# Designs tried in a protein design run: peptides against a protein of PDB entry 2FGR. Part 283

Target 1, 331 residues: chain A of PDB entry 2FGR
Amino acid sequence: SSVTLFGIVDTNVAYVNKDAAGDSRYGLGTSGASTSRLGLRGTEDLGGGLKAGFWLEGEIFGDDGNASGFNFKRRSTVSLSGNFGEVRLGRDLVPTSQKLTSYDLFSATGIGPFMGFRNWAAGQGADDNGIRANNLISYYTPNFGGFNAGFGYAFDEKQTIGTADSVGRYIGGYVAYDNGPLSASLGLAQQKTAVGGLATDRDEITLGASYNFGVAKLSGLLQQTKFKRDIGGDIKTNSYMLGASAPVGGVGEVKLQYALYDQKAIDSKAHQITLGYVHNLSKRTALYGNLAFLKNKDASTLGLQAKGVYAGGVQAGESQTGVQVGIRHAF

## One batch from the design tools (peptide; made by RFdiffusion4, then SolubleMPNN)

Design b2_p28_2_s3 (from b2_p28_2, 17 letters changed)
Fold by OpenDDE base, seed 4:
Parts: structure tokens; sequence; C-alpha cells
Structure b2_p28_2_s3 (fold): chain B 331 residues (1-331), chain A 28 residues (1-28)
């Protein structure tokens, strides 16, 4: 068997002009271009085209030295792979988020990412953002002429919150076509949770597509999330994203992304626009800058995710500007 | 034009390098 140590340390200076009190926040933040991580992985060839694998990965917080501790909550899987594809056992990205976040040009981190994978309803489950699950079994197909799929099921293990008895159960999957410059995917998921101590189903549908024109890449997402409640009606959000990226001078990348979050339960919209630049100093080290604008309308209180500085909401109808300038190093 | 083709090739090479860095990130 092989064991590989790997990681990313991504640390930035970040600023946001408004917090929940209307005050500015600034300081040292983390994970602005990639989530900072430490991991161990390995494979074993079992013969006949069968391989065993393991993956253990935790988040690193370079601003405080992991003062809250270290864990493998990013991924903790054992797997079998072969001509049939890959089966994984353990905490991981759910298949829907693993595939559909790949269309986010900001890599699902920092102040620029698509924020549609969110707990829109004050769900009481640990993973009500639809990104990861505990007790997960996942299956990923090979690529067949561009066609691929992934499926997952997470056990609730009789987790209860209030009167909800199936909290943390996930079922979901995607179908995709990945061929040459084109990628397109459709994802469906349902997760059981609680809202106000009552059983709630988090339903998610996501369509993603990207096309690489050689000179630029376009990427898009369409998502609907519904928290279906027996009392108080559905909490529905429609999220839209359109992004473009282009290489600059062979060592840089510029990114522009727009997102709209139409929060139906509060009849309120939020608009996000982010400009990003990455400058590769080497294969492993990059400088980056992000500039994001978040415009909340009406009752919307969304905040930019300046991890390590400020990731909370703002006052209803307030706009927020965020900046991150940082270093990413991979090892 | 030959200049546009060269710029497209340089951009394709840069995107391949970004894809290699992204694959390195997916592998890291």
Amino acid sequence: as target 1 above (331 residues)
Amino acid sequence: SAALAQQQAEVAAALAKVAEIAALRASL
C-alpha cells in the first residue's frame, strides 16, 4: 500500500465593510482560493483491476493554528475501485455537491463562491447545507463516452431532533456528460432534517453546465432548494449562477461570477458579483485577490463568507463589499 | 488570423496548465 501526505495552506488578509451591526471587519482569514487542508490518502492494488483506497482529510486554519482542534470532517473514506467504478464508505462530499460544485469558478470557498448549497431554513441538522454527510455510502460510475453518474445514501442512525427521527438521512445522485470542452450535469437530492424541532425534507435539484472555448470558460448553475415543512409551508430558494474565466499571460487566471438568490419564503433577492484573480508563482504557490459585492434586497440578510474574519449575515436589505488578498501553497 | 490562432494556442496551453493545477488540487 502507498500513503501520501498532502495539503493546502491558504491564508489571506480579508476585509468586509459591514457585519450584523453595520461595522467593518478585517483581519487574517483562511481558505480564500482553496480550502486549507491536511490529508492522508493511499491505495492498494488487489489484482484483477481491483484497488482499495483510503482518504482522511481535515480543514486547516492558518490564522489560529487550529485552535478548535483537528478532525477528518472533510473526508474520511475507505473505497474499492475497478472497472465498475468506485464505491466509498464514510463521511464525504455527497455526490450532488461533489459534481455540481465543480461548476463554481471560485471552488466553493472564499467570498466569491456560489452560495446555493446552504441551510436556507434554519435547519437543525449538522449538514443542512447539502454539501457533506456522515454515514455515507457513495458509488461513482466510470466515464462511458462522456456519460457518468454518482449516487449516495447516508444513514440517519436514528438521530432525533425534537419530533424528527430520521435527521441526517440523505439520498441523492447526479447524471452527467463530460466530453471535451462540454460538461453538463443534473443532480437530485433529498435530506431529512428538522426545523423548529419538526421533521423537514430538504429537496434539491441542480443543473450545471460549462463550456471551454479555449480562450475563456463559461460556467452556469440553476438550483432549487426546498425545505418542506408540515407546518408553515415550504421554504424555497431559487439560485442562479453565471461565471466566466480566462487565463492571463500563461501564469494567471481572471474570474468573474454573478449569482442570484431568490428567497421565496421572504420574497427577497440577493445579488452577488465577484471578480477574482489568481497568479501562479509556481505549480504549488499562488497569489490571489477576490473582490465581491453582495446586494441584499428587502428582508435578505446574506453575508459573504470571509472565513476567519467574518462569515455572518448583515442587516436586512444591506449591501456588503468584501476583499481577500492571500497566498495559497500546496504540498 | 495567425495571431488569433497563436493567442488561442497560448490560452489553451494556459488552460491546460490551470486544468493540470486543478487536477493537482483535486489530487491534493
Scores: peptide ipSAE 0.000, ipTM 0.270, DockQ to the pose 0.022; fails the geometry check
Fold by OpenDDE base, seed 1:
Structure b2_p28_2_s3 (fold): chain B 331 residues (1-331), chain A 28 residues (1-28)
Amino acid sequence: as target 1 above (331 residues)
Amino acid sequence: SAALAQQQAEVAAALAKVAEIAALRASL
């Protein structure tokens, strides 16, 4: 049996030039290059190629020392793995987010990430961003000549909100091809939720691809999220991302990512452009800087996610600039 | 039915693109 304690502490100084009142916000933020975390994981060899595993992981907030407490909401799984792949039981990334967020060059955190995995409709479910689920069973195939897949089902356990039943039920999966420099995948998910106390289906389709040219990596995402409400019509968002990264001088990485969020229910677009740099002081410690521009059009109110400083929206049609400069340490 | 069919068509088109990229890579 092996047990590993692991973590990341990532803290930054962050600035955004506008909040919901039009005022600037600045301070100490968290998770600008990687989500800060503490975890335990281990495996037991059961013989015959079968392994048991566990994974417990929670978020760390280095700015306040986890004043709101610590939990294993990032992942709390037990697993069996072998030649058949891996079965996981417990709260985790849903298979769709686990695979499709891998194309985000900003690691689904800070002011630069692809924000498509979002609650676009004021869904009342705790995980209406499509990232994680409670009561999750997941299966991941082995890699067969590049081809791989993952599937998941989360039980609703008869959770109700208003007149909505089955809240928190998830079904989804992906198919992928991962071979050498190429990665491509398609994910599909449906989650049951509520909006305004009424039953709503959160449907998601995501296509991702990346290619590593050695000198640079190109990555892209195409996503549609659709909240299908019983009353009031569908809330649809089409999200697009294109990013590039390149190594710099053997110790650095530069990243540039563009995203477009076409919010159909309000006929409004938001454009995000982020430049990031990571400087590796060691294999475990890095300095980083992110510069992000978010341009809301029309009724769009999106804000950059400067966690620990400001993660709220802005006024409709307003643009926001964000900066993060920080330290990431892994252990 | 029409919304499901459209979603299925979008899925099929996306799968076709993944397959095309995979085939292109296998030919290189």
Scores: peptide ipSAE 0.000, ipTM 0.306, DockQ to the pose 0.011
Fold by OpenDDE base, seed 5:
Structure b2_p28_2_s3 (fold): chain B 331 residues (1-331), chain A 28 residues (1-28)
Amino acid sequence: as target 1 above (331 residues)
Amino acid sequence: SAALAQQQAEVAAALAKVAEIAALRASL
């Protein structure tokens, strides 16, 4: 058996020009290029091509030293793997997010990422962003001829909120084709939640594709999220992303990503554009800079996610500019 | 190989159609 300690410490100086009051925020932030984390993982060979595994991973907040505590909410799984693929038990990324966030060139982190995996409806469930689930069983196929899939089910354990039952139940999965420079995937998920104490289904469909041309990579996402409510109608958001990345001088990477969030329930759009640069000082240490612009229209109040500095919304129809400059270290 | 390129094109076309259906559902 082997146990590996691993982690990332990613800390930045961040600035946003507007908060919910219209004031600027600046300070030391975390997780600008990669989510800061501490983890333990290991495997045991059981023979016959079967392996047991464990994975325990928590977020690190380098700006405050984890003042709110440490937990394994990023992943806490036991697994069996072999020629059949991998079965995981425990809190993890749901299969849909695990696959479809891989098309985000900003790695679902910092001020530049695709923000489609969101709680669009003030859902009262703990994971109404569709990213992770408690009580999750997941299965991942091997890759066969480029084809692969993942499926997941999370138990609600009779969790209730108001009159809503089955809160936290997840069912979902993806199908994908990953071969050489091409990756493409379709993901479907339903999560049971509550909005205003009433039963609500969070339905998600996501398409992702990327192609690596060697000199550059293109990536795209198309997503629809619906919070289906019995009263007040559906809260629907259509999210679109297109990004490009290119290596620079063998030690750098430049990234440009655009996203559109069409928030149908408020007939309002938000536009996000982010320029990022990563400079590798070594295999484990990088400097990075992100510049993001978020334009809200009409009733849209979206904010850039400058974690540790400001991750809230802005006033309706306001634009926000964000900057992050930081160090990422992996161990 | 030409066979891999053709398979990639077919998968890309299928995904484009699914994207079109998803976009149509999104516009609805």
Scores: peptide ipSAE 0.006, ipTM 0.356, DockQ to the pose 0.013; fails the geometry check
Fold by OpenDDE base, seed 2:
Structure b2_p28_2_s3 (fold): chain B 331 residues (1-331), chain A 28 residues (1-28)
Amino acid sequence: as target 1 above (331 residues)
Amino acid sequence: SAALAQQQAEVAAALAKVAEIAALRASL
């Protein structure tokens, strides 16, 4: 058996010009280019092409030294893998988020990412953003001539919130084609949750595609998230993303990403545009800067996710500007 | 290879159809 210790420490200085009171926030933040983490992983060759694996990964908060404690909530899996693919048992990224967030040029972190994977409805479930699940079984196929898929089921374990008796149940999967410069996928998921103590289905459909032209990469996402409520009507959000990245001088990468969040239940849109730059000092260490602009219209209150500084909303119809400048180190 | 280009075109077409279905559902 092999055991590998690994991690990322990513810490930044962050600024946002508005919080919920309209005041600026600034300070030391975490996870601006990559989520800071500490992990243990290993594999055992069982012979015959079968391998056992484990993965334990927790988030690191470098700004406060994990004042709220450390846990393995990022991933805590045991797996079997072989020519059949991989089966995972334990908390992980759900297959839909694992695949479809790969089209986010900001790696689902910092102030620049696609924010479609969100709890749009004040869902009372622990993972109502559709990113991870407890009690998860996942299966990932091999890549067959570009074609691949992943499926997952999470047990609710009779978790009850109000009258909802299946909270935390997830079912979902994706189909994809990954070959050469092209990647494309469709993801479908349903998660059982509660809103206002009432049973609610979080339905998600996501399309992603990217193409690497060598000189630049284009990436796109189309998502619909729908919290289906028995009372009060559905909370539907259509989210769109288009991004481009390009290498700069062999050691840099520039990223530009636009997202639109059409929040149907409040008839309100939010527009996000982010410019990012990463400068690789080495294979392990990078400097980065992100500049994000979020324009809320009408009743929209979305905020940029300057983790460790301010990740809350803003006043309805307010615009927010965010900056992050930081260091990422991988070990 | 020509086979790879054809497979890329088929996948692109399938994704376009799914995007169209998703867009139709978003308009409803």
Scores: peptide ipSAE 0.000, ipTM 0.320, DockQ to the pose 0.013

Design b2_p28_2_s4 (from b2_p28_2, 18 letters changed)
Fold by OpenDDE base, seed 4:
Structure b2_p28_2_s4 (fold): chain B 331 residues (1-331), chain A 28 residues (1-28)
Amino acid sequence: as target 1 above (331 residues)
Amino acid sequence: SAELEEQLKEVEEALKLVEEIAKLRASL
């Protein structure tokens, strides 16, 4: 049996030039290159190739010392693994987000990430961004010649919001091919939620791919998120991402990522461009900088996610520029 | 490599299937 304490403390100085009032925001933020976390994990060999595992992980907010408390909402799983793969019980990344966010060159955090995994419809469910679920059972296959898959089901436990039943039910999975420089995945998910107290299905389809050329890596995402409401039109967003990264001088990495969010319900687009640099001072410590530009068109009000400083929207049709400069330390 | 060609074919078939599913959903 082994138990490992692990974590990341990632803290930055962040700036955005506009908030919802058109004013600048700046201060100390968190999780600009990687989500700050504290975790415990361990495994027990049960013999015959079977292992038991646990994983407990919570987010760290270095700017305020976790003033809102600490929890294991990032992951709280027990698992069995072996030649058959891995079964997990407990709150975790849903299989679709676990796999498809891996194509985000900004690690699904800070001001640069792909923002497609979002609550696009004012869904009233706690996890309507499609990232995690409570009451989750997940299964992950081994990698067989590059092919792998993951499936998940989350119980709703008869949660209701308004007239909506089955709130929090998730079903989803992915198929993937991961071999050498190539990765490609298709994910499908449905989550039950509510919008305006009415039953709503959050359907998600995501295609991701990456290729590592050695000198550079290319990565892409194509996503459709659709909130199907019983009353009213569907709220559909098509999200696109293309990114490139390259090693610099053996100790650095430069990243450039573009994303387009076509918000069909409001007939409005948002364009995000992010330039990032990571400088490794060691295997565990890095300096980083992110520069992001978000252009909202028409009725779009998207904001960059400068966690700890400002993560709200902007005025309709306004552009936002964000900067993060920080330290990431892993232990 | 014959193995790489076979894998590329499988990826192409998977992509075609995705396109067909996307077309089917657009037609429904």
Scores: peptide ipSAE 0.005, ipTM 0.304, DockQ to the pose 0.011
Fold by OpenDDE base, seed 2:
Structure b2_p28_2_s4 (fold): chain B 331 residues (1-331), chain A 28 residues (1-28)
Amino acid sequence: as target 1 above (331 residues)
Amino acid sequence: SAELEEQLKEVEEALKLVEEIAKLRASL
């Protein structure tokens, strides 16, 4: 049996020009280029091509030293793997988010990422952003000539909120083709939750694709999220992303990403554009800078996710500019 | 575009299938 300690400490100086009151926020933030984390993982060879594994990973908040505590909410899995693929038991990324967030050039982190994996409807479930689930069983296939898939089911364990009786139930999966420079995936998921104490289904479909031209990479996402409510009608959001990245001088990477969030329930759009640069000082240490602009129209109140500084919304129809400059260190 | 509407329809159909599978599993 082997055990590996690993982690990332990513801390930045962040600024956003508007909060919910219209005031600027600035300070020391976390997780601008990669989510800061501490983890333990290991494998045991059981013979015959079968392996057991464990993975325990929690988020680190370097700005306050984890004042709210440390936990393994990022991942806490035991697994079996072999020629059949991998089965995981425990809290993890749901298969849909695990695969489809890979097309986000900002690694689902900081002020620049695709924000489609969101609680669009004030859902009362713990994971109504569709990113992770408790009580999860997941299965990942091997790669067969490029084709691969993942499936997951999370038990609700009779969790109730108001009159909703199946909160936290997840079912979902993806199919993908990953071969050379090309990646493409389709993900489908349904999660049971509550809105206003009433049973609500969170349905999600996501299409992702990327192509690496060597000199640049293009990536795209198309997503629909629908919170199906018994009363008040569906809350539907169509989210779109297009991004490009390119290596710079052998030690750097520049990223540009655009996203559109068409929030149908409020007939309002938000536009996000982010420019990012990463400078590798070593294999483990990088400097980075992100510049993001978020334009809300009409009733839209979206805010950039400057974790540790400000991650709330803004006033309806307001624009927000965000900056992060930081250090990422991996160990 | 018509192509985007068609893709969105396919998406809605796929979501219905997921919903049906979820209902079937909830009934078991």
Scores: peptide ipSAE 0.005, ipTM 0.311, DockQ to the pose 0.011
Fold by OpenDDE base, seed 1:
Structure b2_p28_2_s4 (fold): chain B 331 residues (1-331), chain A 28 residues (1-28)
Amino acid sequence: as target 1 above (331 residues)
Amino acid sequence: SAELEEQLKEVEEALKLVEEIAKLRASL
């Protein structure tokens, strides 16, 4: 048996030109290129091609030293794996987010990521962004000639919010084709939650694809998130992303990503454009810079996620510019 | 029923697109 300690410390200086009051914010932020984390993992060979595994991972906040505590909310799983694939028990990325966020060139963190995996409706569930779930059982297939799939179910454990029952129940999965330079995936998920104390289903459909041309990679996402409410109508968001990345000089990577968030319930769009650069000083240490522009239209109030500095919204119809410059170190 | 059918149609269209992309790659 082996136990591996691993982690990432990613800390940056961040600036956004507008907060909810129209004022600038700046300071030391975290997780600009990769989510800062500390983890423990291990495997045991049980013979016959069967392996046991565990994975415990929590987020690190280098700006405040985890003043709010440390936990394993990123992942806390035990698993069995073999020729049949992998079964996981415990809190993890739900299968849909695990697969479909892989098309995000900004690694689902910082000011540049695809923000489609979001609580669009002020859902009262803890994981209404569709990223992770408690009480999760997941199954991942092997890769069969490029084809692979993942499925998950999370128990609600009779959690209630207001009159809503079954809060936190998740069911979802993806099918994918991963072969050489091509990756394509379709994900479907439903999560039960509450909005305004009333039962609401968060339905999500996501299509992702990427192609690696060697000299550059293209990646795209198409997502629909729908909070289905019995009263007050559905809260629907269509999110689109297109990104490109290219290696620079053997030690660098440049990234450009555009996203559109069409928020149907408020008939308002937001446009996000991010330019990123990563410079590898070593295999484990990188410098990075991100420049993001977020343009809200009409009633849209989206803000860039400068974690540790400012991650709130802006005034309706306002644009926001964000910058992050930081160090990422993996251990 | 109608909303489920619409979602299923969207899924079918997305699956067709994935298959077309996969076929396109097999032809390259």
Scores: peptide ipSAE 0.006, ipTM 0.328, DockQ to the pose 0.011; fails the geometry check
Fold by OpenDDE base, seed 3:
Structure b2_p28_2_s4 (fold): chain B 331 residues (1-331), chain A 28 residues (1-28)
Amino acid sequence: as target 1 above (331 residues)
Amino acid sequence: SAELEEQLKEVEEALKLVEEIAKLRASL
């Protein structure tokens, strides 16, 4: 049996040139290169190739010392694993997000990430971004000659919002091929929620791929998210991402990522481009900088996610520039 | 776009079937 305490403290100085009022915001932010976290995990060998595991992980907000409290909302699982793969019980990343966010070169955090995993429709459920779920059962296969898969189901537990029932129910999974430099995955999910107090299904399809050429890595995502409302029509977003990363000087990594968000319900696009650099001072400590540009067209109001400083929207059709410079330390 | 929408429909049908199976297993 083993128990490991682990974590990341990632804190930055962040700036965005526009908020919802058109004013600049700046200050000390969190989680620019990796999400700051504190966790406990462990395993027990049960013999015969069977293992038990646990994982408890919560987000750390270094700018305010977790003024809003601490919880294990990142992951709180117990698991059994063996030659059959792994079964997990408890709040976690849903299988689709766990796999498909791995193609995001900005690690689904800071001002540079792919923002497709989002609540596009003012969904009233707590996890309407399609990233995590409560009451989740997940199964992950082993890797067989590159092929692997994951599946999940989350119980709604008769949660209601307005006239909507089954709120928080998730069903989804992915199939993947991971072999050497190549990774490719297809993910499918449905989550039940509410919009305006009415039952809504959040359907998601995501295709991801990456290839590591040694000197550089390319990565891409194609996603459609559709909030199917009983009244008012569907809210559909097509999201696209293409990124490249390369090692620099043996201690650095440069990243460039572009994303397009085609928001069909408002007939409006947003374009995101991000340049990032990470400088490793050690295996556990890094300096980083991110520069992001977000251009909203027409009725689009998307904002860069400068967590701890400003993560709200901007005025319709406005552009936003963001900068983060910070320290990441892992333990 | 059209291919993605067609794939979404096929997937929605598959998800409904999997949901029914998952409900049945959870009720046991």
Scores: peptide ipSAE 0.000, ipTM 0.289, DockQ to the pose 0.011

